# Designs tried in a protein design run: peptides against a protein of PDB entry 6MBK. Part 123

Target 1, 240 residues: chain A of PDB entry 6MBK
Amino acid sequence: GFEMVNFKEEGFGLRATRDIKAEELFLWVPRKLLMTVESAKNSVLGPLYSQDRILQAMGNIALAFHLLCERASPNSFWQPYIQTLPSEYDTPLYFEEDEVRYLQSTQAIHDVFSQYKNTARQYAYFYKVIQTHPHANKLPLKDSFTYEDYRWAVSSVMTRQNQIPTEDGSRVTLALIPLWDMCNHTNGLITTGYNLEDDRCECVALQDFRAGEQIYIFYGTRSNAEFVIHSGFFFDNNSH

## One batch from the design tools (peptide; made by RFdiffusion4, then SolubleMPNN)

Design b2_p14_3_s3 (from b2_p14_3, 6 letters changed)
Fold by OpenDDE base, seed 4:
Structure b2_p14_3_s3 (fold): chain B 240 residues (1-240), chain A 14 residues (1-14)
Amino acid sequence: as target 1 above (240 residues)
Amino acid sequence: MEAFKGIPRVIPVL
């Protein structure tokens, strides 16, 4: 019912291959296809995760490392997904000096600086961990862990992380949702939910889409400032 | 050490 297309201004998105009606369940992603904190724990990263307090305490960092490990693994199940991710982002971590200077006129600069400091500190910490920890020896990224790699992973998670329920629904965890997150954002209502009975993320169409039209979803109500800080873009019609 | 900020999208339970 849809296909991945590279749209010139919006980058990769999903295009309908048939007419899709509003509220039609057109896309679902089973838990087994998600990149989650749990899948990180069950991956090659698992032994290190079990021994590192930062990975355990910070699920988003765990996802970032999971993403890096899988990217560095040629036979990773998630290679097709990872290959669809942007190679660069418009997030603050990628801002040039002039862009940062521009933001100095706003209070967003404090969040930008915080991102810089935190990311740098995390990289320094994990660089040492990867070089010295016994459980890091088998990580495919051991010889390919640069700041640029980490910046990319952090930005990927920052822009794409989702809070989903655990399998039993008793808690929440963090996840990247392949295929679903290829939908570009539009204004509207949340049309994505997690079906615990079928253990899958489900997305229903926000509106009617005709064959050949791009499929948009609403990722949530955020200010443009929040989008810049967390998603790296402005949305002109954002009704915050 | 603090985690990087990024507001997760909340996927509600159906």
Scores: peptide ipSAE 0.509, ipTM 0.897, DockQ to the pose 0.881
Fold by OpenDDE base, seed 2:
Structure b2_p14_3_s3 (fold): chain B 240 residues (1-240), chain A 14 residues (1-14)
Amino acid sequence: as target 1 above (240 residues)
Amino acid sequence: MEAFKGIPRVIPVL
């Protein structure tokens, strides 16, 4: 019912290959396809995860490293997904000098500088961990872990992370949702939920889409400030 | 050390 298309100015998105009606369940992603903290623990990162308190305490960082490990693995199950991710982002970590200067008069500048500082500190910490920890020896990024790599992974997770239920529904965990997160944004209502019975993320159409039209979804209520800081873009139709 | 900031999207249970 849809296909991946590289749209000019919008990057990759989903295009309907048939007419889709509003509220139609057109997209679902089983848990097994998600990149989660749990899948990170079960991956090549698992041994290091089990020994590093920061990875254990900060699920978003665990996801970032999971993403990096899988990107560096030619036969990774998630290669098709990773190849659809932007190589660069509009997040503060990618701001040029002129963009930072422009924000100097805004309250956002403090958050931008905080992100730079914190990300640099995290990179320095994990660079040392990767170089010295025995359980890092088998990581595919062992000899190739740059700040640019980390910046990319952090930005990827920052812009795409989701809170989903655990398999038993008793707790929440963090996840990247392949395919689903390739839908570009529009204003509207939340049309995505997690079906615990079938153990999958489900998305129903926000509106009617005709064959050939790009499929948009609404990711949630966010202010433009939050989008800039956490998603890297302004949304004109955002009510905030 | 502080984790990087980011607000996860909350996917509600159906």
Scores: peptide ipSAE 0.524, ipTM 0.903, DockQ to the pose 0.870
Fold by OpenDDE base, seed 5:
Structure b2_p14_3_s3 (fold): chain B 240 residues (1-240), chain A 14 residues (1-14)
Amino acid sequence: as target 1 above (240 residues)
Amino acid sequence: MEAFKGIPRVIPVL
């Protein structure tokens, strides 16, 4: 029902190959295809994860390292996904001096500096861990772990991370959702949920899409905006 | 040490 297409200005996206009706389940991604904290634990990163308190405590950092390890692994299952990720991001970690200078007149400057400082600290910490920890010896990034690598991974995760239920539904975990996150954004309602019975992320169409049209979804707002639960989905009443 | 800032998208359980 859809195909991956590189749209000139929007980058990779999904295009309908047939007419898709509103609320039609057109896309699903099984847990086994997700990059999760659990898949990180089950990867080459697992031994280090089991020994490092920061990786254990901070799932987003675990995902960042998982992403880096898989990127550095030619035979990684997620290579096709990783190759679709931007090489650079429009995030504070990539701001140029002029952009930072402009932000000095805004309240955002404190967040930018905080993010930079925290990211640098994390990098410094993990650089030492990777160089000295016995369980880091087999990591494919052992001899190539730069700040640019870490900045990229952090930015990838912060822009794409999702909370999903654990397999047993008792808790939440963090995940990157390949294929699904190729859908570009539009205003609307959240039309993605997790089906625990089938153990998959499910996306229903926000609207009717004709064959040949780009499929857009609403990823939701990343704010303290109130969500209303309707028909199993969360939707934001605030149009942004 | 703090985790990097970024609010995960919430994928609700169906």
Scores: peptide ipSAE 0.513, ipTM 0.897, DockQ to the pose 0.592
Fold by OpenDDE base, seed 3:
Structure b2_p14_3_s3 (fold): chain B 240 residues (1-240), chain A 14 residues (1-14)
Amino acid sequence: as target 1 above (240 residues)
Amino acid sequence: MEAFKGIPRVIPVL
């Protein structure tokens, strides 16, 4: 009922190929298609994950490394998804000197500096781990792990990470949701949930969409400042 | 070491 389209000004999004009614289940993504902390543990990263306390404690970093390993793997199941991701982001980690100077007059500057410092520290730590740890030898990024690689992965996860239930529903985990995260954002209500019985993410239509119209969803309420810091953009219809 | 900031979207259980 939809197709991927490159829209002017908005970039990639989803377009309806038929009429979709409000509250209609038009999109679902099974767990097996998600990039999760669990899929990271079950990948080539698994042995290192089992021995590194930071990867174990910080699921978002585990996702970042999972994304890097899969990107570096030509036969990765997620290659089609990874190829849809931006090669660069407008997030603070990519800000030029003039953009940072502009932020010096705002309260956001401390968060920007924190991001720079933390990201640099994480990179330095994992660079050493990748170079010295026995379980890192088989990683596809062993001989190619730059700050630019890490910055990209961090920014990808930062802008796209979701909290979903574990398979048994007893805990929460982090996930990237392919295809679903191609929907552009609009103001409204949350229309995405996780169906544990069928083990899938489910998205129902926020409104009626006619064939040929772009499909929008509401990802959640954030301030424009939070969007800049975490996603690198302002949302005009954001009331906060 | 602190995790990089990024507020995960909470997908509610149905």
Scores: peptide ipSAE 0.545, ipTM 0.908, DockQ to the pose 0.857

Design b2_p14_3_s4 (from b2_p14_3, 7 letters changed)
Fold by OpenDDE base, seed 3:
Structure b2_p14_3_s4 (fold): chain B 240 residues (1-240), chain A 14 residues (1-14)
Amino acid sequence: as target 1 above (240 residues)
Amino acid sequence: MEKLNIIPRVIPVL
């Protein structure tokens, strides 16, 4: 009961093709369709993951490398999803000098500099790992791993990562959720959960949506600075 | 059916 549409102000989003009632389950995504830390471990990245402490400790970096490996693989199951991702982002790693100077007058500047510093250090570390580690030889990015590649992958994960339960429900993990992550943000309540019995993400409607209306979800409470720094947008009606 | 909450677009730790 929905379709992907390019909206003038918000960019790509989901539009209802029929009337959807509040609390109606209108969208679900099985675990097998998600890009997760577990799917990264089960991919060509698995052997390297098993021997690198940073990949093991930082699920967001594991997802970034998983995304890069799958992007470089023509037969990847996730190619249709990856092709929907932006080629560039409006997050700090893509800021020009004038945008950085503007933020110097705000409390957000510390987070900007932290992102630059941490991303550069991570790239330098993993460049060496990819060049020298035996388990990196079969990675499709072995001879093609630039800072621009890493910046894109980190930014993709930063703007889209979600916390979900593991398959047994005993722990939490990180995931990218295809199709669902096309929903734009509005004020409200969290309406997406995980059904362990059916092993799927489930999204219920926040409100009634008529045919032709954009379907919004609530990403959770964030400051405007957090939206700009980590999601690349400003939310004018933010109640926080 | 038990449904567990997810945290959408969670702020990263770098």
Scores: peptide ipSAE 0.243, ipTM 0.808, DockQ to the pose 0.104
Fold by OpenDDE base, seed 2:
Structure b2_p14_3_s4 (fold): chain B 240 residues (1-240), chain A 14 residues (1-14)
Amino acid sequence: as target 1 above (240 residues)
Amino acid sequence: MEKLNIIPRVIPVL
């Protein structure tokens, strides 16, 4: 199997507890463990979701609020997962003045400013919604909803959101995939897919891993610019 | 209000 480990430089990751062979199905996550737009709709957020056009139109924001609601809920099923998430991110929403100044010489500056402005506007909108909407009174966020909270949640979703099939496979939805997304990234091929018959996300090993080794996966091809904007890092071996 | 759209990863169907 594998175990969760907090690596010094990489943060949380998965470490093999036994030898794992390449292409071995070592990790699967049933739908019931995923944080999805559907689970958001079925949570305490559901009543507000059903009445807010932006939550309905933007699944990523729905997931962000789902994260915030569950984080604020001591008995949340997802507490163990949420505790594995970074408290801060290296994404543009967290850039300091010096980092922004550096980016002024790059094409990424426009995207950074766009994210800042959009996120601020969204926060202002939802702050008002949470303060005034009747269904927001049930949310654990009613008296504690800061920009920092929203920035964190948006960044968490931005860095970790996945498109997966609906249960019947007829459409797609957005999901956070606990446990799976603890794998740190390396160059390689996609080894993750969704098994509709068993209704689970399945991950096969990218390579052989020996007991005690960290398990890495490949999350997909992106440009360095896309990694900065989406994931907050540059990947030197990125071929895109 | 402008949308903040980040492209999610696509998990392919097996």
Scores: peptide ipSAE 0.512, ipTM 0.841, DockQ to the pose 0.836
Fold by OpenDDE base, seed 5:
Structure b2_p14_3_s4 (fold): chain B 240 residues (1-240), chain A 14 residues (1-14)
Amino acid sequence: as target 1 above (240 residues)
Amino acid sequence: MEKLNIIPRVIPVL
């Protein structure tokens, strides 16, 4: 067992409510609970998705719009999940002047500028799409699509998107994984997989966790620059 | 059971 807890400095995370042994399957999330490109296609966004090349080509943007549509829908199944998401992020799109200035001494500054420029261009493009495309009229964000909305959604997806297999396992797709993505990062090995037979994400414990300890997972090999730029944190104990 | 790796927090293409 585990519970969601607000940890100091790290924000929300998962805490063990009992002793969990290494490699124990302690958490699983069925596909039906995930926010995926497929669930985006099956939502109110579906008609627009079918006619917009960028949404079709860029699964992360499809997820961002899916997230915005669901956030704007009071009866969305994912409301409980969405309410757990940060309202702001520590990613470059939220950087203050001093943070940008600090990164000017690093090669990361080019990625910061690229991220900002790309996001701004995407917003401008989709603002026009939302205003003019017939299939946008039914979107709950039709009259409320600001840069702040887009920045938040893009940042949410940027920091939380995961690569999972399609239902048939033939391809890969992108997903937000509720509950599981509350796990904070530590060094180690990938311990989450997708069980195609049961159609679910499965997380096994990276190590022994005692009752009351925070449960960590390994997000994968990243440079500190990649963590700063794409995940919004600097991992001091990074082994890579 | 076939278990495929999940790549967490994959770096986005923007």
Scores: peptide ipSAE 0.268, ipTM 0.829, DockQ to the pose 0.113
Fold by OpenDDE base, seed 1:
Structure b2_p14_3_s4 (fold): chain B 240 residues (1-240), chain A 14 residues (1-14)
Amino acid sequence: as target 1 above (240 residues)
Amino acid sequence: MEKLNIIPRVIPVL
């Protein structure tokens, strides 16, 4: 019912291959296909995760390291997904000096600087951890862990992380949702949920989509500043 | 079937 397409203006997205009706369940992704904090814990990262308080406290950082480990693993199950991720992002960590200067007149500048500062500190911390911690020795990133690597991973997670329930539904966790996260944003309502019985993410169509049309989803209410700072795009038709 | 909300593209805590 859909295919991944590189759209000229929007980059990769999903295109309908047939007519899809509003509220039709057109896409689902089982938990086993997700990159989650739990899958990070169950990966080669697990031993380090169990010993590092920051990884334990910050699921987004755990996901970032999960991405890096899997990216560095040729036989990773998620290689096909990872290869679809952007190599660079339009988020503050990639801003040029002129872009930063432009934002100096806005309240967003504080968020930009905070993001820079926090990311740099995290990198410095984890660089040392990777070099010195016994449980880091088997990580595929042991010999190559650059700021650019970390910046990419953090930005990937920042722009794509989702909150989903744990398997038992008792808590929430963070997940990257392959294929589904290729949907670009439009105004509307949240049309993705989690089916605990089938243990899968389920996406219903926000509206009718004709064959050949791009399939959009609503990422939720955001300010334009939040879109720029955390999602890497400006949404002109933002109703917020 | 119980369908729980997914919060997509959540704002990170750094």
Scores: peptide ipSAE 0.222, ipTM 0.799, DockQ to the pose 0.112

Design b2_p14_4_s1 (from b2_p14_4, 8 letters changed)
Fold by OpenDDE base, seed 1:
Structure b2_p14_4_s1 (fold): chain B 240 residues (1-240), chain A 14 residues (1-14)
Amino acid sequence: as target 1 above (240 residues)
Amino acid sequence: MFPISLDTSPWPSI
């Protein structure tokens, strides 16, 4: 019902290959295909995760490291997905001086600086961990862990992490959702849910899409400020 | 069904 397309202005997205009706279940992604905190724990990162309190406490950081480890692994199951991710982002961590100067007149500047500071501190911490921790020795990123690597992973996770239920539905965890997250954003209603019975993400169409049209989804209600901080853009049609 | 949305929580500090 859809295909991956590289759109000129929007980058990768999904295009309908047939007419899709509003509320039609057109896309589903089983848990086994997701990059989750659980998959991180079950990966080469698992031994380090089990001994590092920050990785344990901060699932998004765990996802960032999971993403880096998998990126550095030629035989990673997620290589096809990772290759679809942007090499750079419009997030604050990539802002040029002029963009930062522009934001100095806004309340967002404090959050931007906080993000920079936090990310830099995390990098410094984990650089040391990777160099010194015995369970880091087998990580494929050990000899190639730069700030650029880390800011990319952070930005990737920041822009793509979703809350999903654990397998038993008792808790919420974080996931990157391959294929689904290729849908570009539009204003609307949340049309994606997690089906615990089938253990999969399910996306229904926000509206009718004709064959050849790009499929858009709504990532959630945000203020423009939150979009800047988390996604690096303003959304004019945002009602908040 | 659990609604899925992008997590907009601030990136954590350490």
Scores: peptide ipSAE 0.311, ipTM 0.890, DockQ to the pose 0.909; fails the geometry check
Fold by OpenDDE base, seed 2:
Structure b2_p14_4_s1 (fold): chain B 240 residues (1-240), chain A 14 residues (1-14)
Amino acid sequence: as target 1 above (240 residues)
Amino acid sequence: MFPISLDTSPWPSI
């Protein structure tokens, strides 16, 4: 019912190949297709994860490293998904000097500097871990872990991480949701949920879409400031 | 059904 398309101004998005009605379940993504903290633990990163307290405590960092390991693995199951991710982001970690100078007049500057500082510290820590830890020797990024790599992974996770239930529904975990996260954002209501019975993410259409129209979803309530901080953009139709 | 939304929590510090 849809196809991935590279739209000129919006980048990759989903386009309807048939008419889709409002509230129609048009997209679902089984757990096995998700990049999760659990899939990170079960990957080549697993041995290191099991011994590094920061990876264990910070699921989003675990996802960032999972993403980097899979990107560096030519035969990764997630290669088709990873190839759809932006090579660069509009997040604060990618701001040029002039953009940072402009932000000096805003309240956002402290958050931007905090992101830079925190990301740099994390990179320095994990660079040392990757160089010295025995379980890092099997990581495909062992000899190719740059700040640019880490910045990309952090920005990818920051802009795409979602909370989903664990398989037993007892806890919440973090996930990147392939295919679903290709939908561009519009104002509206959350129309995505996790179906534990079928163990999948389910997305129903926010509105009617005709064949050939781009399919939009609502990612959640955010202020424009939060969009800038987390996603690097202002959304004109944002009600916050 | 558990609602899914983008996590907007601050990036962690170490």
Scores: peptide ipSAE 0.292, ipTM 0.889, DockQ to the pose 0.898; fails the geometry check
Fold by OpenDDE base, seed 3:
Structure b2_p14_4_s1 (fold): chain B 240 residues (1-240), chain A 14 residues (1-14)
Amino acid sequence: as target 1 above (240 residues)
Amino acid sequence: MFPISLDTSPWPSI
């Protein structure tokens, strides 16, 4: 019912290959295809995760390291997904000096500085962990873990992480959702949910789409300032 | 069904 297309102004997105009706379930993604904190625990990262308090406490960092390990693994199940991710981002961690100077006149500057400081501290901590911890020896990033690697992983997770239920529905965890996260954003209502009975993400159409039209979804309510901090852009139709 | 949305929480400190 859809295909991946590179749109001139918006970059990669999904296009309808047939007419899709409003509220039609047009896209679903089973749990086994998601990159989650649980899949990180079950990967080559698992032994280190089990002994590092920061990885255990901060699921977003666990996802960042999971993404780095899978990127460095030629036979990773997620290689097709990882290859669709940008190699660089327009997020604050990639801002040049002039862009940071511009932000000094905005309310976002303190959040940008905090993001820089936090990311640098995390890198320094984990660089030492990767170099010294016994369970890091088998990680594919053992001899190749740069700030550029970590910056990329943080930016990837920051722009794409979603809250989903655990398999038993008792808790909330974090996930990257392949294929679904290719949809570009529009203003509207949340039309994506998790079906625990079928153990999958389900997306229903926000509106009618004709064959050949781009399919948009609503990621959630976010201010323009939050879009700059978390996604590196302003959204023109953002009501907040 | 559990609603899914992009997490907009600030990147945490350690």
Scores: peptide ipSAE 0.310, ipTM 0.892, DockQ to the pose 0.892
Fold by OpenDDE base, seed 5:
Structure b2_p14_4_s1 (fold): chain B 240 residues (1-240), chain A 14 residues (1-14)
Amino acid sequence: as target 1 above (240 residues)
Amino acid sequence: MFPISLDTSPWPSI
């Protein structure tokens, strides 16, 4: 029903290979294919996770380290997904001096500074952990954990993390959703949900798409300021 | 069906 395409201005996206009707379930992703806090716990990161209070308390950081460990693992199941991720981002952690200067006139500047400081502090903390903790010795990133690595992982998670239910539906956890997150954003309504009975993410079409058209989804309601902070851009068609 | 949206929470401080 769809194919991955590199669109000139928007980068990778999904294109319909047939006509898709509004509300049609065209895409689903089983839990086993997601990068989650739970999959992080079950990975090579698991032993360290079990011993580090910050990894346990901060699921987004756990996802960032999970992403780094899997990227550094040639045989990772998620290599095909990871290879589709940008190598760099337009997020505040990548802003040049002129971009930061521009933001000084906006309300976003305080959040940019906070994000930078928080990320730097986290890197410093985990650099020490990776160098000294016994359970870090077998991590594939042991000898290759740079700020650039961490900045990339943070930006990847920041722009792509979603809230999904735990397997038992009792709590909310965080997930990266491969294939689904390749859909570029448009204005509309949330058309993605988690089906606990089938244990999968389900995406229904926001509108009719004809064969050959790019498939867009709505990631959620965000202000332009929030888009800058979390996605690194202003959404021109953002109605909020 | 649990609605899925991007998490827009600020990146945490440690």
Scores: peptide ipSAE 0.307, ipTM 0.889, DockQ to the pose 0.902

